# Peptides against a protein of PDB entry 2KNC: the designs that were tried, part 29

Target 1, 74 residues: chain A of PDB entry 2KNC
Amino acid sequence: KGPDILVVLLSVMGAILLIGLAALLIWKLLITIHDRKEFAKFEEERARAKWDTANNPLYKEATSTFTNITYRGT

## One batch from the design tools (peptide; made by RFdiffusion4, then SolubleMPNN)

Design b2_p15_1_s1 (from b2_p15_1, 13 letters changed)
Fold by OpenDDE base, seed 4:
Structure b2_p15_1_s1 (fold): chain B 74 residues (1-74), chain A 15 residues (1-15)
Amino acid sequence: as target 1 above (74 residues)
Amino acid sequence: LLLLLLLLGLLLGLL
């Protein structure tokens, strides 16, 4: 019995749709891995920039602790 | 991948 032309057409259509879906999933996976690596690098650079800012000798802390030398606790 | 191999095997088995 020759292949049912309808079954061949439906199988080819299904194969094309699955290849297209697989390509989109691979593409999305590659982008997601890329974006996660770039975001991790950005957060590392931002963490380093915070350490460099905290060590900046021009940074004046907003809180000054005054020891009241005149406070005799009775 | 397994579904693609199954479809390819089905297509080759119907030829």
Scores: peptide ipSAE 0.055, ipTM 0.722, DockQ to the pose 0.078
Fold by OpenDDE base, seed 3:
Structure b2_p15_1_s1 (fold): chain B 74 residues (1-74), chain A 15 residues (1-15)
Amino acid sequence: as target 1 above (74 residues)
Amino acid sequence: LLLLLLLLGLLLGLL
């Protein structure tokens, strides 16, 4: 019995669709892993930048205690 | 790869 041309056609179409779907799933997985790594790196850099901001000599705390020399407590 | 080989084997076995 020669190959059923319809079964061959459907199997080839199914193959192409499965390869396409597999490629999209792999691509989405790779992007999702990449984005999670990049976001984790960004949050780590942001955490380090906050630590460096605490030691930045340009960061004057908004609370400058000005000792008013004119305040002689009577 | 195994799925592709299985599909190719199925295609060749159908022929």
Scores: peptide ipSAE 0.053, ipTM 0.717, DockQ to the pose 0.067
Fold by OpenDDE base, seed 2:
Structure b2_p15_1_s1 (fold): chain B 74 residues (1-74), chain A 15 residues (1-15)
Amino acid sequence: as target 1 above (74 residues)
Amino acid sequence: LLLLLLLLGLLLGLL
């Protein structure tokens, strides 16, 4: 019985769709992993910069707290 | 690669 031309056509179409979907999933996965690694690196660098700022003896906080010695909290 | 080998095997099995 010769190959059913319809079965061959449907199998090739299904394979092209599966390859296309697999390629898109791999591409999306690679981008998502890359983006998450870059974001994690950025947050690590930001955390480090905050620690360096906190340890800088020249860092003056933008907020100055003045204790009013005459304020008796009622 | 595995999907391509599966497709090739399917094509050969239909022939």
Scores: peptide ipSAE 0.056, ipTM 0.726, DockQ to the pose 0.080
Fold by OpenDDE base, seed 1:
Formats: sequence, C-alpha cells, structure tokens
Structure b2_p15_1_s1 (fold): chain B 74 residues (1-74), chain A 15 residues (1-15)
Amino acid sequence: as target 1 above (74 residues)
Amino acid sequence: LLLLLLLLGLLLGLL
C-alpha cells in the first residue's frame, strides 16, 4: 500500500501548525517573564526614588500643617 | 527536536 497522500499532507500541515503555535507560545511566555522581571525592577527603583526624595533637604511638601494652639475647641 | 523526531517517526510509520 503506497503512503496515503492525504494522510501525509494532513500530517505535514498539522505539524507545521503545531510548530507555529508552539513557537508563538514560547515567545509569549518569554516576553511575559521578561516584562514581569522588568516591572518588578521598575517598582523597586520607584520605591528607592521615593525614599531618596523624602530625604532630600530641598524637598518642600506642598502642604504644611500648622497646629493652631489658640483653637480651644469649644 | 522532540517534535521533529515525532514527525519523522510519523512519516516513517506511514511509508
């Protein structure tokens, strides 16, 4: 029995589709892992920059709270 | 590599 040309054609086509899908899934997985690592680094750098700003003697808070010592709540 | 071996094994099994 010669090879069934239809079965060979469908098997090759199915294999190409599976390779293409596997490559896309691997690519998406690599990007997703990269982006999560970069985002974690970005949030750590942002947290450090916030602490450095709080210690900057030139940083003036936009809001100064003055306690009015004359306010005896009646 | 594993998928290529599976494809090759499938092709050889159909001959």
Scores: peptide ipSAE 0.058, ipTM 0.729, DockQ to the pose 0.078

Design b2_p15_1_s2 (from b2_p15_1, 12 letters changed)
Fold by OpenDDE base, seed 4:
Parts: structure tokens; sequence; C-alpha cells
Structure b2_p15_1_s2 (fold): chain B 74 residues (1-74), chain A 15 residues (1-15)
């Protein structure tokens, strides 16, 4: 029995689709790993910048607590 | 997506 030409054509089409899908999955996986590493680095740098800002003597807190000494609670 | 790949792989393995 010679190879059924329809079976050969369908197998080649299926192989091309699987290779294309595998390439897209690998590409998406690489991007997702890259983005997670970059985001982790960004959050670490942001955490360090908050510590550096908290230790900066020029940082004026936006919240000022004033005690109203004239408030005699009835 | 994984199920589609498995179905395609099964279809190609039965051909």
Amino acid sequence: as target 1 above (74 residues)
Amino acid sequence: LLELILLLGLLLGLL
C-alpha cells in the first residue's frame, strides 16, 4: 500500500500547525518569565527606594499631627 | 490549549 497522499498532506498540515503553536507557546513562556523577573526587580528597587526615602532627613511627611491644646472636651 | 494539543497529538497518532 503506497502512502495515502491524503494522509501525508493532513499529517504535514498538522505538523506545521503543531510547530507554529509550539513556537508561540515557547515565545509566550519566555516573555512571561522575562516580565516576572523584571517585575520582581522593579518591586525590589521600589522597596529599597522607600527605605532610602524613609531615612532621608529632608523627607517631610505629608501627615502633620497637631495637638489642639485649646480643646477642652466638655 | 493543552487539551487541544493532546487532541491534535492523539488525532495524528491514530492516522
Scores: peptide ipSAE 0.044, ipTM 0.676, DockQ to the pose 0.080
Fold by OpenDDE base, seed 3:
Structure b2_p15_1_s2 (fold): chain B 74 residues (1-74), chain A 15 residues (1-15)
Amino acid sequence: as target 1 above (74 residues)
Amino acid sequence: LLELILLLGLLLGLL
């Protein structure tokens, strides 16, 4: 029995859909791995920048607590 | 997942 033309057409359509879906899954996987590596690098650089800021003797906290000596709370 | 796709492809190839 020769291959049923309908089975061949459905198999080709199914193969195209599966290749497309596989390509999307691979693409999503690559992006997800890339984004996780980039985010991990960004958090490491941010942690280092905080360490350098904490050890810099020229770093004055942006929050200066001014005790207003003239504030007599009524 | 790949094994299921191969089984499905084999099933379609046997039909």
Scores: peptide ipSAE 0.045, ipTM 0.676, DockQ to the pose 0.097
Fold by OpenDDE base, seed 2:
Structure b2_p15_1_s2 (fold): chain B 74 residues (1-74), chain A 15 residues (1-15)
Amino acid sequence: as target 1 above (74 residues)
Amino acid sequence: LLELILLLGLLLGLL
């Protein structure tokens, strides 16, 4: 049976679409993994900067604790 | 990818 030209064309079109879709999915997956790693690194750097600030003897906490001498815990 | 193209070519040659 000679190759049905329509079946050949549809199979090639389907293969190109599947390859294109697979390439886009791989690309999106790589970007998503990259962005998650970069965000995790950024949050680690922010956490480290907070720890460094907490160990700085010049850092005055914005929270002044006033001991209310009149508070008898009931 | 190359194997998929070869399998596609084989499938097309079988038709």
Scores: peptide ipSAE 0.059, ipTM 0.720, DockQ to the pose 0.080
Fold by OpenDDE base, seed 1:
Structure b2_p15_1_s2 (fold): chain B 74 residues (1-74), chain A 15 residues (1-15)
Amino acid sequence: as target 1 above (74 residues)
Amino acid sequence: LLELILLLGLLLGLL
């Protein structure tokens, strides 16, 4: 039986498709790990910025509570 | 990865 040219062609095509799919999966995994590390760093920096803002005496809260002294609840 | 492709190629060549 000579090498079945169809089997060789299909095996090469299948190997190329599997390499391409594996490369995409590795790429997606690397990005997902990178994005999780960067997001964790961003949330840590955001937490620090919130603590620094809470200790800043120049920080005006965006919410001004006006107590209406004339509201005698009936 | 290369070993998996080689094993798959060997399996397909045995068929």
Scores: peptide ipSAE 0.056, ipTM 0.710, DockQ to the pose 0.085

Design b2_p15_1_s3 (from b2_p15_1, 13 letters changed)
Fold by OpenDDE base, seed 1:
Structure b2_p15_1_s3 (fold): chain B 74 residues (1-74), chain A 15 residues (1-15)
Amino acid sequence: as target 1 above (74 residues)
Amino acid sequence: LLELLLLLGLLLGLL
């Protein structure tokens, strides 16, 4: 039985589409994993930078809270 | 994944 030319054509088209979709899904998955790792690293570096700044004797807080002792809330 | 390989094998076996 010779190969059914229609079955061969449809199978090749289907295989190309499936390979293309699989490649896109793998690519999206790799990016999503990369971005989550990079974001976790960024939040860790940001946390470290905040702690290092708090330990810097030259750091002046931009906000000073003064308790007004004369403010009796009426 | 296994179902996709089975479908691909079935498709290739039909060829």
Scores: peptide ipSAE 0.051, ipTM 0.696, DockQ to the pose 0.098
Fold by OpenDDE base, seed 4:
Structure b2_p15_1_s3 (fold): chain B 74 residues (1-74), chain A 15 residues (1-15)
Amino acid sequence: as target 1 above (74 residues)
Amino acid sequence: LLELLLLLGLLLGLL
């Protein structure tokens, strides 16, 4: 029994689709790992920048608390 | 991701 030409054609088409899907999955996985590492680095740098800003003597807090000494609560 | 692995496993099991 020679190889059924239809089975050979369908197996080749299936193999091409599986290779294409596997390549897309590997690509998506690599991007997702890259983006998670870059985001983790960005959040670490942002955390450090907040500490550096809090220790900067030139940082003026946007919130000024003033005590109204003239407020006599009735 | 899990659904895609299930679809891939189903496709490989049907082949």
Scores: peptide ipSAE 0.037, ipTM 0.638, DockQ to the pose 0.078
Fold by OpenDDE base, seed 5:
Structure b2_p15_1_s3 (fold): chain B 74 residues (1-74), chain A 15 residues (1-15)
Amino acid sequence: as target 1 above (74 residues)
Amino acid sequence: LLELLLLLGLLLGLL
């Protein structure tokens, strides 16, 4: 039986679709792993910056609490 | 990938 030209065409189309899908899945997986690592690093650096601020003797809190001695809340 | 392509080519050649 000669190669069924339809079976050959459908198998080549199926292989191209599977390779394309696999490439997209690998690409999405790499991006997702990269973004999660970068986000975890950012949260760690943010946590460290909060601790370093607590140990900095030159840190002035940007919030000046003015106690208005004249504020009698009615 | 190359091995999968060879297996596919062999399977197509057997059909």
Scores: peptide ipSAE 0.053, ipTM 0.712, DockQ to the pose 0.062
Fold by OpenDDE base, seed 3:
Structure b2_p15_1_s3 (fold): chain B 74 residues (1-74), chain A 15 residues (1-15)
Amino acid sequence: as target 1 above (74 residues)
Amino acid sequence: LLELLLLLGLLLGLL
């Protein structure tokens, strides 16, 4: 029995769709792995910058707590 | 994924 031409056409269409979906999944996986590595690097660089700032004797916290001695809480 | 490709290849080969 020769291959049913409808089954061949549907199998080729299905294969193209599956290849397209597989390519999108691989692409999404590669991007997700890349973005997680880049984000981990960014958080490490941010943690180092915060560490260097905390150890810098010239760093004055931008938040100065002024105790208002004249504030009599009623 | 490889198993799906083998199943697809088997489906195409059964034809």
Scores: peptide ipSAE 0.049, ipTM 0.694, DockQ to the pose 0.096

Design b2_p15_1_s4 (from b2_p15_1, 11 letters changed)
Fold by OpenDDE base, seed 5:
Structure b2_p15_1_s4 (fold): chain B 74 residues (1-74), chain A 15 residues (1-15)
Amino acid sequence: as target 1 above (74 residues)
Amino acid sequence: PLLALLLAGLLLGLL
């Protein structure tokens, strides 16, 4: 039987939808990989900055130990 | 594989 125009139209529409879905999945995958690498790099840089700050002789610990004179630990 | 399925579906629709 000659090509059913409806089957051709539905196949083209289905192909466009599958290409669009594949593009969205690839895009989401690339972003997810990028964000994980960027976050890992950010945590490494933050860890290095904390070590550099701890070695700075001008760094005063922002934590003051407040001894609560009313706390009698059991 | 996905492109082959699309092509196979198109060929079946042409039959």
Scores: peptide ipSAE 0.062, ipTM 0.730, DockQ to the pose 0.080
Fold by OpenDDE base, seed 4:
Structure b2_p15_1_s4 (fold): chain B 74 residues (1-74), chain A 15 residues (1-15)
Amino acid sequence: as target 1 above (74 residues)
Amino acid sequence: PLLALLLAGLLLGLL
């Protein structure tokens, strides 16, 4: 029996849709991996900058602990 | 697996 032209057309349409969907999923996956790698680098650089700031002698802590040696607890 | 199912479906539709 010759190939059913309708089956061939529907199979080609289905294949195009699946290839299109696969391409979109691959594209989304590549972007998601890229963005996660870029964000991880940004957080690493931010962590390093925080350490460099903590070692900066010009950094003043927002909190100072004062021991009041004149406090009589009575 | 998906491509194999598509190829099998295409082959079955061509018979």
Scores: peptide ipSAE 0.062, ipTM 0.730, DockQ to the pose 0.074
Fold by OpenDDE base, seed 3:
Structure b2_p15_1_s4 (fold): chain B 74 residues (1-74), chain A 15 residues (1-15)
Amino acid sequence: as target 1 above (74 residues)
Amino acid sequence: PLLALLLAGLLLGLL
């Protein structure tokens, strides 16, 4: 029996939609892998910057915690 | 492999 033209049209439309969805999933996966690699590099650079700062004898902490013994919370 | 499965499914739907 010759191919039903409606079955052909619906199958082609379904195939195009599935290819489009697959392309979006691949794109999202590539971005997610890229972002995880970039975040890992950022955390490594931030860790190095903290170590380099701690080894600088001229670095003074900008914040000091003082316990005010006279402060009775109101 | 995915494209081959889609083509095979399309061909089977046309028979």
Scores: peptide ipSAE 0.058, ipTM 0.723, DockQ to the pose 0.088
Fold by OpenDDE base, seed 1:
Structure b2_p15_1_s4 (fold): chain B 74 residues (1-74), chain A 15 residues (1-15)
Amino acid sequence: as target 1 above (74 residues)
Amino acid sequence: PLLALLLAGLLLGLL
């Protein structure tokens, strides 16, 4: 039986859709891996910057704790 | 290589 033109068209369309979907999945995977590596580096750099700031004797915490001397907890 | 396998599979499925 000669090639059914409908089977050819549907198979080519299906192949294009599968290639397109595979390309999108690979692209999304590569971006997700890239972003996670960059975010991990950013959090490490931020952690280092926080340690350097904590060692600065000029750094005053914006949070002052006031001890209420009149609060006798019953 | 993937496109060649897909095309070969298409041709084999059409025969």
Scores: peptide ipSAE 0.060, ipTM 0.729, DockQ to the pose 0.080

Design b2_p15_2_s1 (from b2_p15_2, 8 letters changed)
Fold by OpenDDE base, seed 2:
Order: sequence, then C-alpha cells, then structure tokens
Structure b2_p15_2_s1 (fold): chain B 74 residues (1-74), chain A 15 residues (1-15)
Amino acid sequence: as target 1 above (74 residues)
Amino acid sequence: LLLLLVTLLGLLLAL
C-alpha cells in the first residue's frame, strides 16, 4: 500500500509549521534573554552612577534646609 | 530536530 499522498502532504506541512514555530520561539527566547541581560546591566550602571554622584564631595544638594532654632520651643 | 524530522519522514515513506 503506497504511502497515502494526503498523509505525506499533511505531515510535511505540519513539520514545516512546527519547525517555523520552534525557530520563532528560539529567536524570541534569545532576544528576550539578551534584552533582559542588557537592561539589568544598564540598571546596574545607572545605580553605580547614582552612588558615585552621592559620594561626590563636590555635589551640593540644590535644597538647603535651615532649621530656625527659635521655633524649637513651641 | 531536523535529523529527527528526516528520520520520521524516511520512516513514513517506508510504510
């Protein structure tokens, strides 16, 4: 009994669809992992830059709070 | 995956 031509055609079509879907999932997974690693690195560098700014002895906050000693007793 | 597909296709053609 020769292979049913319909079964062969449907199996080839199903195989192409599964390979295409698998390739797209692998591609999406690789991009998502790459982007998450790059974003995590960017947030680490940004956090470090904030720490360096906070420890800069030349950094003077734009807001100076003067506590008036006269109001400490009401 | 490709080798598995080719082997499954070859097996299907052998039936």
Scores: peptide ipSAE 0.047, ipTM 0.686, DockQ to the pose 0.080
Fold by OpenDDE base, seed 1:
Structure b2_p15_2_s1 (fold): chain B 74 residues (1-74), chain A 15 residues (1-15)
Amino acid sequence: as target 1 above (74 residues)
Amino acid sequence: LLLLLVTLLGLLLAL
């Protein structure tokens, strides 16, 4: 029995499809891991920048609370 | 993974 030409064609097509799908899954996994690491770094840098902005000596709050020492709540 | 795929392909061609 010679190699069944249909089995050869279907096996080669199946192999190409499986390699293509595996490559896409690996690629998507690598991107997803990269993006999660970069996003975590971005949120850490954003958190640090928010703390540094709160300590900006040029930032005057629009509202200053003065404690009126003369207000004895009667 | 590639070796497994080639061995499975070889097995399918041997049937």
Scores: peptide ipSAE 0.047, ipTM 0.682, DockQ to the pose 0.082
Fold by OpenDDE base, seed 3:
Structure b2_p15_2_s1 (fold): chain B 74 residues (1-74), chain A 15 residues (1-15)
Amino acid sequence: as target 1 above (74 residues)
Amino acid sequence: LLLLLVTLLGLLLAL
């Protein structure tokens, strides 16, 4: 019995769909890993920039904590 | 990997 032409057609269509889906998943995975590495680097650079700003002797915090010596919390 | 998948598919179609 020759290969059922319908089984061959359905198997080829299924294989193309699975290869296409696998390629999209691999592509998405590579982008996601790349973006996570770039985001981690960006957060490290942002953290470093905050530390450099906090250690700048010319940086006066815009928030002055006034201890109200007259505030006796009842 | 793709060559292995195509060869396995070709083998399944040849049975």
Scores: peptide ipSAE 0.039, ipTM 0.654, DockQ to the pose 0.093
Fold by OpenDDE base, seed 4:
Structure b2_p15_2_s1 (fold): chain B 74 residues (1-74), chain A 15 residues (1-15)
Amino acid sequence: as target 1 above (74 residues)
Amino acid sequence: LLLLLVTLLGLLLAL
């Protein structure tokens, strides 16, 4: 029985679709890994920048404690 | 995906 030309054609079409789907999945995986690494780096840099901003000697805390020197607790 | 690839390869070899 020669290979059913229809079965060969459908198998080739199925193989092309699977290769296309596999390529899209690999591409999406590579992008997702890249974006996660870039986001992790961005959050590390942002965390470091917040520490540098918190140590900024120009930053005055919004809360100032005033000791009332005239408060004689009687 | 791997099972589908193996089944297609098996089908291709069975022709």
Scores: peptide ipSAE 0.041, ipTM 0.669, DockQ to the pose 0.082

Design b2_p15_2_s2 (from b2_p15_2, 8 letters changed)
Fold by OpenDDE base, seed 1:
Structure b2_p15_2_s2 (fold): chain B 74 residues (1-74), chain A 15 residues (1-15)
Amino acid sequence: as target 1 above (74 residues)
Amino acid sequence: ILLLLLLLLGLLLAL
């Protein structure tokens, strides 16, 4: 019995669709893993930059708190 | 994926 031409056609179409879907899923997974690693690195660099800004000798706090020594709360 | 392709190829050869 020769291979059923319809079954061969449907199986080849199904194989192409499954390979295409699998490639898209792998691609999406790789991007998602990459983006999570890059985001974790970005948050670490952002945390470091915030600490370095606190030690910037050019940073003057916009608010100076003066304790009035003469204020005895009555 | 490779196992699925081998299963599909085996199914194709069994018809």
Scores: peptide ipSAE 0.052, ipTM 0.703, DockQ to the pose 0.087
Fold by OpenDDE base, seed 5:
Order: C-alpha cells, then structure tokens, then sequence
Structure b2_p15_2_s2 (fold): chain B 74 residues (1-74), chain A 15 residues (1-15)
C-alpha cells in the first residue's frame, strides 16, 4: 500500500513540533544555566565586597566615640 | 534529533 498521505503529513507535523519544542527546551536550559552562573558570581562578589570593607585599613567608621575623661557621671 | 530522524525514516519505510 503506498504511504498513507495523511500519516506522512501527521508524522512530518509531529516531527516539526518535537524539533521546535526540543530547540526551545535547549534554549531555555542554556539561558537558565547562564543566568544562574551570573547570579552566583554577583552574590559571591557582594559577599567578598562586604568582607573587604571590614578589612579595609582606610575605612574610618563615621562614628567617632569621644570618651569625655571629664564625664564623672554623678 | 538524529534518533528521531531515524525513527521517522523507519516509520516512513514501514508504511
């Protein structure tokens, strides 16, 4: 029996849909991996910048505690 | 993709 033209058309349509869906899934996966790697680097750099601020020898706290030696609290 | 093309080709030859 020659190939049923309807079965050939449905199989080609199904193959195109599956290839399109696979391409979208691969694209979404690549973007998701890229975004997760970039976000992880950004959070690591923020964590390091917070630690480097604590170790910066040029960081003068804006709060100067003046011990008034003349303050005898009565 | 290659496996899907081979499966599709096999299905087309089996009709």
Amino acid sequence: as target 1 above (74 residues)
Amino acid sequence: ILLLLLLLLGLLLAL
Scores: peptide ipSAE 0.053, ipTM 0.705, DockQ to the pose 0.080
Fold by OpenDDE base, seed 4:
Structure b2_p15_2_s2 (fold): chain B 74 residues (1-74), chain A 15 residues (1-15)
Amino acid sequence: as target 1 above (74 residues)
Amino acid sequence: ILLLLLLLLGLLLAL
């Protein structure tokens, strides 16, 4: 019995849909991997920029420690 | 992905 023409048509249509879905999943996976690598790089650069800002010699800390040399503890 | 491969294999065996 030759393959039923309806089974062949439905199988080809199903195969096209599955290939299309697989291509979209691969595309989404590649983008997601790319975006995670770029985000990790951005957070590393942002962390370095915070360290450079914290070491800014123009930044005067709001907290001044005064040693009261006149304080004779009783 | 594995389920999709099994579905594709089942389809190929049904032809």
Scores: peptide ipSAE 0.040, ipTM 0.669, DockQ to the pose 0.074
Fold by OpenDDE base, seed 3:
Structure b2_p15_2_s2 (fold): chain B 74 residues (1-74), chain A 15 residues (1-15)
Amino acid sequence: as target 1 above (74 residues)
Amino acid sequence: ILLLLLLLLGLLLAL
């Protein structure tokens, strides 16, 4: 008995939907892996930039206590 | 997924 035309039609529609869903899942997985790698690099660069800022001897803490020698407390 | 698609295609060819 040849395949029922309805079974063929439903199977083709189901296959198209499954391919579409599989493509979306692969796409979401690739983006999620990419974004995690990019975020990890960004946090590493930000950590390095904080290390470079902390070891920059030009960043004396902005708390230069200017003892105003002219402040004679009355 | 590819195995499921191949199984579905094989089932379609068997009907």
Scores: peptide ipSAE 0.048, ipTM 0.692, DockQ to the pose 0.074

Design b2_p15_2_s3 (from b2_p15_2, 5 letters changed)
Fold by OpenDDE base, seed 2:
Structure b2_p15_2_s3 (fold): chain B 74 residues (1-74), chain A 15 residues (1-15)
Amino acid sequence: as target 1 above (74 residues)
Amino acid sequence: DLLLAIILAGLLLAL
């Protein structure tokens, strides 16, 4: 019995759909990993800039906290 | 999400 042409056509269509779906999943995964790496790098650079500012002897905090020695919390 | 919108637009055009 020769190959059922309908089975061959449906199998090829199914294979194309699965390849297309796999390609979209791989593409989405690559973008998601890229965006997460870039975001992590930007947060690291921002954290470093805060540390460099905090360690700068010329940096004066805009907020001066005075401990009120007479404050007994109720 | 822009990618999801493109995929949905492509699916609607296939329909």
Scores: peptide ipSAE 0.030, ipTM 0.612, DockQ to the pose 0.036
Fold by OpenDDE base, seed 5:
Structure b2_p15_2_s3 (fold): chain B 74 residues (1-74), chain A 15 residues (1-15)
Amino acid sequence: as target 1 above (74 residues)
Amino acid sequence: DLLLAIILAGLLLAL
């Protein structure tokens, strides 16, 4: 039985769909790995910057507690 | 080209 033109067409369509799906999965995987690595690095750098700021003798806490002399705590 | 090889392999499997 000669090559069923329908089987050839369906096999080519299936191959194109599988290649397209594989490319999308690889692309999504690369982005997901990139974003997780970048986020982990950002949180590490932020944690480090917080420690470096806490050790800076020029760092003044942004919160100034003003005692209102007229406040009689009830 | 990998795509041409896949198409050619699919065509050869269909013969």
Scores: peptide ipSAE 0.069, ipTM 0.725, DockQ to the pose 0.057
Fold by OpenDDE base, seed 1:
Structure b2_p15_2_s3 (fold): chain B 74 residues (1-74), chain A 15 residues (1-15)
Amino acid sequence: as target 1 above (74 residues)
Amino acid sequence: DLLLAIILAGLLLAL
């Protein structure tokens, strides 16, 4: 039986749809991997900046602990 | 080349 023109057309359409879907999945995967790597770098830089802020001699903690020298623990 | 391979693969699946 000669190639059924309908089967050929449907197979070509199906192949185009599968390639389009595969390209979208690859694109989404690449972006997701890129964004996770960039976010991990951003969180590392933010963690370093927080440590540098804690070592700033101008930073006074909002909570000061006063040792009451007059508290004789009886 | 890639497009021809895809068309050929689709044609081989239709035979």
Scores: peptide ipSAE 0.069, ipTM 0.727, DockQ to the pose 0.088
Fold by OpenDDE base, seed 4:
Structure b2_p15_2_s3 (fold): chain B 74 residues (1-74), chain A 15 residues (1-15)
Amino acid sequence: as target 1 above (74 residues)
Amino acid sequence: DLLLAIILAGLLLAL
């Protein structure tokens, strides 16, 4: 029985589609892993910068507590 | 390897 030319054509088309889909999935996976690593690094650097800002001696708190020395509780 | 196995499996199904 000669190879069914239709089965050969459909198998080649199916293989090309599966290879294309696999390549897109691998590409998407690599980008997603890259972006998550870069975002995690960015959030770590931002967290460190926030800690350094909290320890900045030039940071004036927006709220100051004033003790009213003239308050004599009755 | 996996890609070659899929191509080889497809070729074996076409024989």
Scores: peptide ipSAE 0.059, ipTM 0.700, DockQ to the pose 0.092

